# Ledger of designs, part 213: peptides against a protein of PDB entry 5VVV

Target 1, 276 residues: chain A of PDB entry 5VVV
Amino acid sequence: FLCGVVEGFYGRPWVMEQRKELFRRLQKWELNTYLYAPKDDYKHRMFWREMYSVEEAEQLMTLISAAREYEIEFIYAISPGLDITFSNPKEVSTLKRKLDQVSQFGCRSFALLFDDIDHNMCAADKEVFSSFAHAQVSITNEIYQYLGEPETFLFCPTEYCGTFCYPNVSQSPYLRTVGEKLLPGIEVLWTGPKVVSKEIPVESIEEVSKIIKRAPVIWDNIHANDYDQKRLFLGPYKGRSTELIPRLKGVLTNPNCEFEANYVAIHTLATWYKSN
Target 2, 276 residues: chain A of PDB entry 5VVV as posed
Amino acid sequence: FLCGVVEGFYGRPWVMEQRKELFRRLQKWELNTYLYAPKDDYKHRMFWREMYSVEEAEQLMTLISAAREYEIEFIYAISPGLDITFSNPKEVSTLKRKLDQVSQFGCRSFALLFDNIDHNMCAADKEVFSSFAHAQVSITNEIYQYLGEPETFLFCPTEYCGTFCYPNVSQSPYLRTVGEKLLPGIEVLWTGPKVVSKEIPVESIEEVSKIIKRAPVIWDNIHANDYDQKRLFLGPYKGRSTELIPRLKGVLTNPNCEFEANYVAIHTLATWYKSN

## One batch from the design tools (peptide; made by RFdiffusion4, then SolubleMPNN)

Design b2_p28_2_s4 (from b2_p28_2, 15 letters changed)
Fold by OpenDDE base, seed 3:
Structure b2_p28_2_s4 (fold): chain B 276 residues (1-276), chain A 28 residues (1-28)
Amino acid sequence: as target 1 above (276 residues)
Amino acid sequence: DEEKRKKEREEKYKKAKEKYKEIALKDL
């Protein structure tokens, strides 16, 4: 069971010292996972093709080593979906080379994210792939196999919540293709019925699990505030029955942008996880 | 043109970010 934090917000990423302090807190609270997915990190999303510099490499190696010191699984995410051509072998090779560099930093766990992108393929991809889901699954499976089938590999669908599914969760052709064609060892990220789910009913997890043919990992936006800088979410982790725990592969909270605001959010997630 | 491609990515990113914010605010 993956339990911890995703740094998955829009806005200023946390500094390396905040991330190390996070790992210390995660260990102390018996949480086990950190997902590196800061949307405003240029080499994560907008400039996903660009290799890390020597200085950036040293910082990431130090961060990954610190996660290991605190027994925290460091998952490196990349979001190529803004402008990748799925059918272009050069794009696939560029993605492979980027993940090879991160593997050399000592990273062993990875995520490929297709969140917050247009649900459209270019002309070249339409000639090769029957749907957007087929294109995403093809590259995700290829990357997963290329990396030697890592123990932890995550996929974030473009339809990552109930309100994004067309026509709905159980009838989505996109999620059906993901469930049928995504390799079984790849985990699927999900935010619940909504982007910011006040509640995640058990029945909603049973519905999505049936179509994706696996238990999801919750990307939980309950404490996310990147959509409104005037709000801080200082309340407890709530609206999730502990009956979800045996029905999930994990829960990763995407908390407030302000690192110092997240004590209650992360501590109450840990209390929730241990209550089962 | 790499500068054109950069601008198109920045526009897609901004549009997606604003769409996310709009939806997230409606979920509250």
Scores: peptide ipSAE 0.694, ipTM 0.952, DockQ to the pose 0.884; fails the geometry check
Fold by OpenDDE base, seed 5:
Structure b2_p28_2_s4 (fold): chain B 276 residues (1-276), chain A 28 residues (1-28)
Amino acid sequence: as target 1 above (276 residues)
Amino acid sequence: DEEKRKKEREEKYKKAKEKYKEIALKDL
């Protein structure tokens, strides 16, 4: 069971010292996972093709080493979906080289994210792939196999919540293709019925699990404030029955942008997880 | 043009971010 934090917000990424302090807190609270997915890290999303500099490499190696010291699984995410051409072998090779670089930093766990992109393909991809889901699954499976089938590999779908599913969760052709064709060792991220789910009913997890043919990992936006930084979500982790725990592969909270505001959010997630 | 491609990515990113914010605010 993956339990911890995703740094998955829009806005200023956390600094390396905040991330190290997070790992210490996660260990202390018997949480085990950190997903590196800061949307405003240019080399994660907008400039995903760009290799890390020597200085950035040293920082990432130090961060990954710190995660290991605190027994925290460091998952490196990349979000190529803004402008990748899935059918172009050069784009696939560029993605491989970027993940090879991160593997050299000592990273062993990875994620491919297709969140917050247009649900369409370019003309070249339409000639090769039957749908957008087929294109995404193809590259995800290829990368997963290329990396030697790492123990933890995550996929974030473009339809990552109930409200994004067309016509709905159980009938989505996109999620059906993901469920049927995504390799079984790849985990699927999900935010619940909504982008910001006040509640995640057990029945809603059973519904999505059926179509994706696996238990999801919750990307939980309950404490996210990147959409309105005038708000701080200081309340407890709530609206999730502990009956979800045996029905999930994990829960990763995407909390407030303000690192210092997240004590209650993360601590109460840990209490919730231990209550099963 | 590489500058054109950079601007197009920035515009796509900005549009996606604003759409996310609008949806998330409606979820509250």
Scores: peptide ipSAE 0.697, ipTM 0.951, DockQ to the pose 0.893
Fold by OpenDDE base, seed 4:
Structure b2_p28_2_s4 (fold): chain B 276 residues (1-276), chain A 28 residues (1-28)
Amino acid sequence: as target 1 above (276 residues)
Amino acid sequence: DEEKRKKEREEKYKKAKEKYKEIALKDL
């Protein structure tokens, strides 16, 4: 069971010292996972093709080493979906080289994220792939196999919540393709019925699990505030029955952008996780 | 043109970010 934090917000990424402090807190609270997915890290999303500099490499190596020191699984995410051409072997090779570089930093767990992109393919991809889901699954499976089938590999679908599913979760051709064609060793990220799910009913997890043919990892936006700088979510982790725990592969909270605001969010997630 | 491609990526990113924010605010 993956339980911890995803740094998955829009806005200023946490500094390396905050991330190291997070690992200390995660270990102390018996949480086990950190997903590196900061939206405003240029080399994660907007400039995903760009290799890390020597200085950035040193920082990431230090961060990955710190995660290991605190027994926190460091999952490196990349979000190529804004402008990748899935059918272009040069784009696939560029993605491979980027993940090879991160693997050299000592990273062993990875994620491919297709969140917050338009549900369309370019003309070249339409000639090769039957659907956007087929294109995403193809590259994800290829990368997963290329990396030697790492123990933890995550996929974030473009339809990552109930409200994004067309026509709905159980009938989504996109999620059906993901469920049928994504290799079984790849985990699927999900935010619940909504992007910001006040509640995640058990039935909603049973529904999505059926179509994706696996238990999801919850990317939990309950404490996310990147959409409104005037709000801080200081309340406890709630609206998730502990009956979800045996039905999930994990829960990763995407908390407030303000690092110091997250004590209650992360601590109450840990309490929830231990209550099963 | 690399500058044009850079600008197009920045515009796509901004548009996606604002769309996310709009949806997330409606979920509250």
Scores: peptide ipSAE 0.701, ipTM 0.952, DockQ to the pose 0.922; fails the geometry check
Fold by OpenDDE base, seed 2:
Structure b2_p28_2_s4 (fold): chain B 276 residues (1-276), chain A 28 residues (1-28)
Amino acid sequence: as target 1 above (276 residues)
Amino acid sequence: DEEKRKKEREEKYKKAKEKYKEIALKDL
C-alpha cells in the first residue's frame, strides 16, 4: 500500500530542505511514499525533454538518497502530455533518455502523468492510434518495459476523476482502453468523483476499479490549494472511509503549496491509514 | 522555430493551469 505525499501542485515547488523534512515526517508517521510531480518544475512538465544540468542532477541524487535514508519510496513523475507526439520514435527516445538520467540518480520508481491536457491527438498520432487512450497506453507500456518493469510504475489518466469521464466512469471508452491495454503491473492514479473530492465513496472506487481492472492509487486533492492561494486547508483528512484501504493500492495526498501548512493534513492521513 | 515552439508550450501550460483552477474552484 503506497501512502504519503504527492508534490503535485501548481505554484512554487518545495525546496530541497522542505522535501528532506517531509521525508523525516513521513518516516516518523509510518508513511512510505513521495511522488515528485511539481507542475512548475520546468523539466517535469513544460520542458520535459530537457536533461538535468550537473547542478540539478546533484540536487536530485541528494534528494533520492535522502528518501532512501528515511525509507521513503521516491517516485519520479514526468508529464510529457502537453506536446508529445506519441507516434514519433524520437519523442519516445527522448523520454527514455530523460528517465535513464533519473535512473542513474538512483531512482527506481516512476510515473507517467497525462493529467491537465487536452483530450486530442495530432494528425500523425491519429494515423497510428485508434484513440488517445491507445496512444497513452502504448507509450506507457513501452516505457515500463524499457525501464525493466520497475516494482512501482504509476500512470495518471487524462480522465483522472469522475467528472472528466465521458459519458461516465463505467462507460468511458478511454478508461476501458486503459483497463484492457495497460500492462497489469502499472498502477493507475485516480482523484475520486471530482478534481477536489469532498468525499470518495466506496462505490465510486468499486466502479472505477472494475473498468480499469485494478485497485487505483488515490491522488487526493482534499488539501490542495494551488487553485486558490488565498485559502489554506488546515482541516483533517476526512470523507474517506477506512473501508477504502482494502480496495486501494494507495493514497497520496496533494496538499497545500505552503509546506508549513501541511502538518495536520499529512498527520491525519497517517492516522487514517493506521486505523485499518 | 524553437522560440515559437516554446511560446506554444507556455500557452498550453497556462491554459491547462487556468482550466484546472476553474474546475477545482467549482468543486468546493
Scores: peptide ipSAE 0.697, ipTM 0.954, DockQ to the pose 0.896

Design b2_p28_3_s1 (from b2_p28_3, 15 letters changed)
Fold by OpenDDE base, seed 5:
Structure b2_p28_3_s1 (fold): chain B 276 residues (1-276), chain A 28 residues (1-28)
Amino acid sequence: as target 1 above (276 residues)
Amino acid sequence: KELEELKKKYLESKEKYKKIAREDVAEF
């Protein structure tokens, strides 16, 4: 069971000292996972093709080593979906080289994210792939196999919540293709019925699990505030029954941008996780 | 051109997410 934090917000990423402090807190609270997915890291999303500089490499190596010291699984995410051509072998090769570099930093766990992109393919991809889901699954499976089938590999679908599914969760052709064709060792990220879910009902997890043919990992935006700078959600982790725990592969909270605001969010997630 | 289009896609996706997330939280 993956339980911890995703740094998955828009806005200024946390500094390395904040991330190390996070790992110390995660260990102290018996949480086990950190997903590196800061949307305003240029080399994560907008410039995903660009390799890390020597200085950036040293920082990431130090961060990955610190995660290991605190027994926290460090998952590196990349979001190529803004401008990747899935059918272009040069793009696939570029993605492989980027993940090879991160693997050399001592990273062993990875994620491919297709969140917050248009549900459309370019002309070249339409000639090769039957659908957008087929293109995403093809590259995800190829990368997963290329990396030697790492123990933890995550996929974030473009339809990552109930409100993004057409016509709905149980009938989505996109999620059906993901469920049928994504290799079984790849985990699927999900935010619940909505992008920011007030509640995540058990029935909603049973519905999505059936179509994706696996238990999801929750990317939980309950404490996210990157969408409204006037909002600080300082309340407990709530609206999630403990009956979800046996039905999930994990829960990763995407908390407030303000690192100091997250004590209650992360501590109450840890209490929730231990209450089962 | 290509960089400007990429920046535009990034900003449009970010603002779309933010709008939806604000709408979701308004139901809290």
Scores: peptide ipSAE 0.752, ipTM 0.963, DockQ to the pose 0.910
Fold by OpenDDE base, seed 4:
Structure b2_p28_3_s1 (fold): chain B 276 residues (1-276), chain A 28 residues (1-28)
Amino acid sequence: as target 1 above (276 residues)
Amino acid sequence: KELEELKKKYLESKEKYKKIAREDVAEF
């Protein structure tokens, strides 16, 4: 069971010292996972093709080493979906080379994210792939196999919540393709019925699990505030029954952008997780 | 041109997310 934090918000990424402090807190609270997915890291999303500099590499190596020191699984995410051409072998090779660099930093767990992108393919991809889901699954499977089938590999679908599913979760052709064709060793990220789910009902997890043919990892935006800087969510982790735990592969909270605001968010997630 | 289009696409995707997330939270 993956339980911890995803740094998955828009806005200023946490500094390396905050991330190291996070790992210490995660270990102390018996959480085990950190997903590196900061939307405003240019080399994660907007400039995903760009290799890390020597200085950035040293920072990431130090961060990955710190995660290991605290027995926290460091999952490196990349979000190529803004402008990748899935059918272009050069794009695939560029993605491979980027993940090879991160693997050289000592990273062993990876995520490929297709969140917050349009459902459209370019003309070249439409000639090769029958749907957007087929394009995403193809590259995801290829990357997963290329990396030697790492123990933890996450996929974030473009339809990552109930409200994004067309026509709905159980009938989504996109999620059906993901469920049928995504390799079984690849985990699927999900935010619940909504992008920010007040509640995640058990039946909603059973519904999505059926179509994706696996238990999801919850990317939980309950404590996210990147959408409204005037909001700080300091309430406990709630609206998630502990009956979800045996039905999930994990829960990763995407908390407030303000690092120091997240004590309650992360601590109450840990309490929830240990209550099963 | 290409960089400006990429920046635009990034900003549009971010603002779309933010709008939806605000709408979801308004139902809290």
Scores: peptide ipSAE 0.755, ipTM 0.964, DockQ to the pose 0.908
Fold by OpenDDE base, seed 2:
Structure b2_p28_3_s1 (fold): chain B 276 residues (1-276), chain A 28 residues (1-28)
Amino acid sequence: as target 1 above (276 residues)
Amino acid sequence: KELEELKKKYLESKEKYKKIAREDVAEF
């Protein structure tokens, strides 16, 4: 069971010292996972093709080593979906080289994220792939196999919550293709009924699990505030029954941008996880 | 040109997410 934090917000990423402090807190609270997915890291999303500099490499190696020291699984995410051409072998090879660099930093767990992108393929991809889901699954399976089928590999669908599913969760051709064609060793990220879900009902997890043919990992935006700079969500982790735990592969909270505001958010997630 | 189009896509996706998230939280 993956339980911890995704740094998955828009805005200024946390500094390396904050991330190391997070790992110490996660260990202390018996949480086990950190997903590196900061939207405003240019080399994560906008400039996903760009290799890390020597200085950036040293920082990431130090960060990955610190995660290991605290027994926290460091998952490196990349979000190529803004401008990748899925059918272009040069794009696939560029993605491979980027993940090879991160593998050299000692990273062993990875994620491919297709959140917050348009549902449209370019003309070249439409000639090769039957649908957007087929294109995403193809590259994800290829990268997963290329990396030697790592123990933890995550996929974030473009339809990552109930309100994004067309026509709905149980009838989505996109999620059906993901469920049928994504290799079984790849975990699927899910956010619940909405982008920010007040509640995640058990029945909603059973519905999505059926179509994706696996238990999801929750990317939980309950404590996210990147959408409203005047909001701080200082309340407990709530609206998630502990009956979800046996039906999930994990829960990763995407918390407030302000690192110092997240004590209650992360601590109450840990309490929730241990209450099962 | 390509960089400006990429920046535009990034900003549009970010603002779309933010709008939906604000709407979702308004129902709390």
Scores: peptide ipSAE 0.752, ipTM 0.963, DockQ to the pose 0.914
Fold by OpenDDE base, seed 3:
Structure b2_p28_3_s1 (fold): chain B 276 residues (1-276), chain A 28 residues (1-28)
Amino acid sequence: as target 1 above (276 residues)
Amino acid sequence: KELEELKKKYLESKEKYKKIAREDVAEF
């Protein structure tokens, strides 16, 4: 069971010292996972093709080593979906080389994220792939196999919550293709019925699990505030029954942008996880 | 041109997410 934090917000990424302090807190609270997905890291999303510099490589190696020291699984995410051409072998090769570089930093766990992108394929991709889901699954499976089928590999669908599914969760052709064609060793990220779900009912997890043919990992935006900087959610982790735990592969909270505001968010997630 | 289009796509996706997230949180 993956339980911990995703740094998955828009806005200024946490500094390396904050991330190391996070790992210490995660270990102390018996949480086990950190997903590196800062949307405003240029080499994660907007400039995903760009290799890390020597200085950035040293920082990432140090960060991954610190995660290992605290027994935290470091998952490196990349979000190529803004401008990747899925049918172009050069794009696939560029993605492979980027993940090879991160593998050399000692990273062993990875994620491909297709959140917050348009559903429209380019003309070249439409000639090769039957749908956007087929294009995403094709590259995800190829990358997963290329990396030697790592123990933890995550996929974030473009339809990552109930309100994004067309026409709905159980009838989504996109999620059906993901469920049928995504390799079984690849985990699927999900935010619940909504982008920021007040509640995640058990029945909603049973519905999505049926179509994706696996238990999801919850990317939980309950404590996210990147959409409104005037909001700090300092309430406990709530609206999630502990009956979800046996029905999930994990829960990763995407908390407030302000690192020091996250004590309650992360501690109450840890309490919730231990109460099962 | 390509960089401006990429920045535009990034900004539009970010603002779409933020709008939906604000709408979702209004039900809290």
Scores: peptide ipSAE 0.751, ipTM 0.963, DockQ to the pose 0.908

Design b2_p28_3_s2 (from b2_p28_3, 12 letters changed)
Fold by OpenDDE base, seed 5:
Structure b2_p28_3_s2 (fold): chain B 276 residues (1-276), chain A 28 residues (1-28)
Amino acid sequence: as target 1 above (276 residues)
Amino acid sequence: KEIEELKEKFEKAKEEYRKKALEDLSEF
């Protein structure tokens, strides 16, 4: 069971010292996972093709080593979906080289994210793939196999919540393709019925699990404030029955951008997780 | 051009997310 934090917000990423302090807190609270997915990291999303500099490499190696010291699984995410051509072998090879570099930093767990992108394929991809889901699954499976089938590999679908599914969760052709064609060792990220889910009913997890043919990992935006930084979400982790725990592969909270605001959010997630 | 178009795609996606998250928050 993956339980911890995703740094998955828009806005200024956390500094390395905040991330190390996070790992110390995660260990202290018996949480086990950190997902690196800061949307404003240019080399994560906008410039995903760009290799890390020597200085950035040293920082990431130090961060990954610190995660290991605190027994926290460091998952490196990349979000190529803004401008990748899935059918282009050069794009696939560029993605492979980027993940090879991160593997050299001592990273062993990875994620491919296709959140917050247009559902439209380019003309070249339409000639090769029958749907956007087929293109995403093809590259995800190829990368997963290329990396030697790592123990933890995550996929974030473009339809990552109930309200993004067309016509709905149980009938989505996109999620059906993901469920049928994504290799079984790849985990699927999900935010619940909504982007920001007040509640995540058990029935909603049973519905999505049936179509994706696996238990999801929750990317939980309950404490996310990147959409309105005038608000701070200081309340407890709530609206999630403990009956979800045996039906999930994990829960990763995407908390407030303000690192110092997240004590209650993360501590109450840890209390929730240990209550089962 | 290409970098500007990429920035525009990024900011558009961010605004669509922000709008949807604010809509979802109305049920809190």
Scores: peptide ipSAE 0.736, ipTM 0.959, DockQ to the pose 0.947
Fold by OpenDDE base, seed 2:
Structure b2_p28_3_s2 (fold): chain B 276 residues (1-276), chain A 28 residues (1-28)
Amino acid sequence: as target 1 above (276 residues)
Amino acid sequence: KEIEELKEKFEKAKEEYRKKALEDLSEF
């Protein structure tokens, strides 16, 4: 069971010292996972093709080593979906080289994210792939196999919550293709009924699990404030029954941008997880 | 040009996310 934090917000990423402090807090609270997915990191999302510099490499190696010291699984995410051409072997090779570099930093767990992108393929991809889901699954399976089938590999769908599914969760052709074609060793990220879900009912997890043919990892935006930086979500982790735990592969909270505001959010997630 | 188009795609997606998150938050 993956339980911890995704740094998955828009706006200024956390500094390396905050991330190391997070790992210490996660270990202390018996949480086990950090997903590196800061949307404003140019080399994560906008400029995903760009290799890390020597200085950035040293920082990431130090960060990954710190996660290991605190027994926290460091998952490196990349979000190529803004401008990748899935049918182009050079794009796939560029993605492979980027993940090889991160593997050299000592990273062993990876995520490929297709959240917050247009649902349309380019003309070249439309000639090769029958749907956007087929293109995403093809590259995800190829990357997963290329990396030697790592123990933890996450996929974030473009339809990552109930309100993004067309026509709905149980009838989505996109999620059906993901469930049928994504290799069974790849975990699927899910946000719940909505982008910000007040509640995540058990029945909603059973519905999505049926179509994706696996238990999801929750990307939980209950404490996310990147959409309104004037708000801080200081309340407890709530609206999630502990009956979800045996039906999930994990829960990763995407918390407030303000690192110091997250004490209650992360601590109450840990209490929730240990209450089962 | 390509970098500007990429920034526009990024900001558009961010605004669509923000709008949806604010809509969802109105039900709290």
Scores: peptide ipSAE 0.732, ipTM 0.959, DockQ to the pose 0.948
Fold by OpenDDE base, seed 4:
Structure b2_p28_3_s2 (fold): chain B 276 residues (1-276), chain A 28 residues (1-28)
Amino acid sequence: as target 1 above (276 residues)
Amino acid sequence: KEIEELKEKFEKAKEEYRKKALEDLSEF
């Protein structure tokens, strides 16, 4: 069971010292996972093709080493979906080289994210792939196999919540393609019925699990504030029954952008997780 | 040009997310 934090917000990423402090807090609270997915890291999302500099490499190596020191699984995410051409072998090779660089930093767990992108394939991809889901699954499976089938590999669908599914979760052709064609060793990220889910009912997890043919990892936006940084979500982790735990592969909270605001969010997630 | 178009795509996607998250928050 993956339980911890995803740094998955828009806005200023956490500094390396905050991330190291997070790992110490995660270990102390018996949480086990950190997903590196800061949307405003240019080399994660906007400039995903760009290799890390020597200085950035040293920082990431130090961060990954710190995660290991605190027994926290460091999952490196990349979000190529803004402008990748899935059918272009050069794009696939560029993605491989980027993940090879991160593998050299000592990373062993990876995520490929297709959240917050247009559902439209380019003309070249439309000639090769039957749907956007087919393109995403193809590259995800290829990357997963290329990396030697790492123990933890996550996929974030473009339809990452119930309200993004067309026509709905159980009938989504996109999620059906993901469920049928995504390799079984690849985990699927999900935010619940909504982007920001007040509640995640058990029935909603049973519905999505059926179509994706696996238990999801919850990317939980309950404490996210990147959409309105004038708000801080200081309340406890709630609206998630502990009956979800046996039905999930994990829960990763995407908390407030303000690192110091997250004590209650992360601590109450840890309490929830240990209560099962 | 390409960098500007990429920034526009990023900001558009961010705004669509922001809008949806605010819509979802109205049910809190």
Scores: peptide ipSAE 0.736, ipTM 0.959, DockQ to the pose 0.940
Fold by OpenDDE base, seed 3:
Structure b2_p28_3_s2 (fold): chain B 276 residues (1-276), chain A 28 residues (1-28)
Amino acid sequence: as target 1 above (276 residues)
Amino acid sequence: KEIEELKEKFEKAKEEYRKKALEDLSEF
């Protein structure tokens, strides 16, 4: 069971010292996972093709080593979906080289994220792939196999919540393709019925699990404030029954952008996880 | 040009996310 934090918000990423302090807090609270997915990190999303500099490489190596010291699984995410051409072998090879670099930093767990992108394929991809889901699954499976089938590999769908599914979760052709074609060792990220889910009912997890043919990892936006930084979510982790725990592969909270505001968010997630 | 188009795609997607998250927050 993956339980911890995703740094998955828009806005200023956390500094390396905050991330190390997070790992110490996660260990202290018996949480086990950090997903690196800061949307405003240019080399994560907008400029995903760009290799890390020597200085950035040293920082990431130090961060990954710190995660290991605190027994925290460091998952490196990349979000190529803004402008990748899935059918172009040069794009696939560029993605491979980027993940090879991160593997050299000592990273062993990875994620491919297709959240917050346009559903339209380019003309070249439409000639090769029958749907956007087929294109995403093809590259995700290829990368997963290329990396030697790492123990933890995550996929974030473009339809990452109930309200993004057309016509709905159980009838989504996109999620059906993901469930049928995504390799079984790849985990699927999900935010619940909504982008920001007040509640995640057990029945909603049973519904999505059936179509994706696996238990999801919850990317939980309950404490996210990147959509309105005038708000701080200081309330406890709530609206999630502990009956979800045996039906999930994990829960990763995407908390407030303000690192020091997250004590209650992360601590109450840890309490929830231990209360099963 | 390509960088501007990429920034526009990024900001558009961010705004669509923000709009949806705010809609979802109205259910709280």
Scores: peptide ipSAE 0.727, ipTM 0.957, DockQ to the pose 0.943

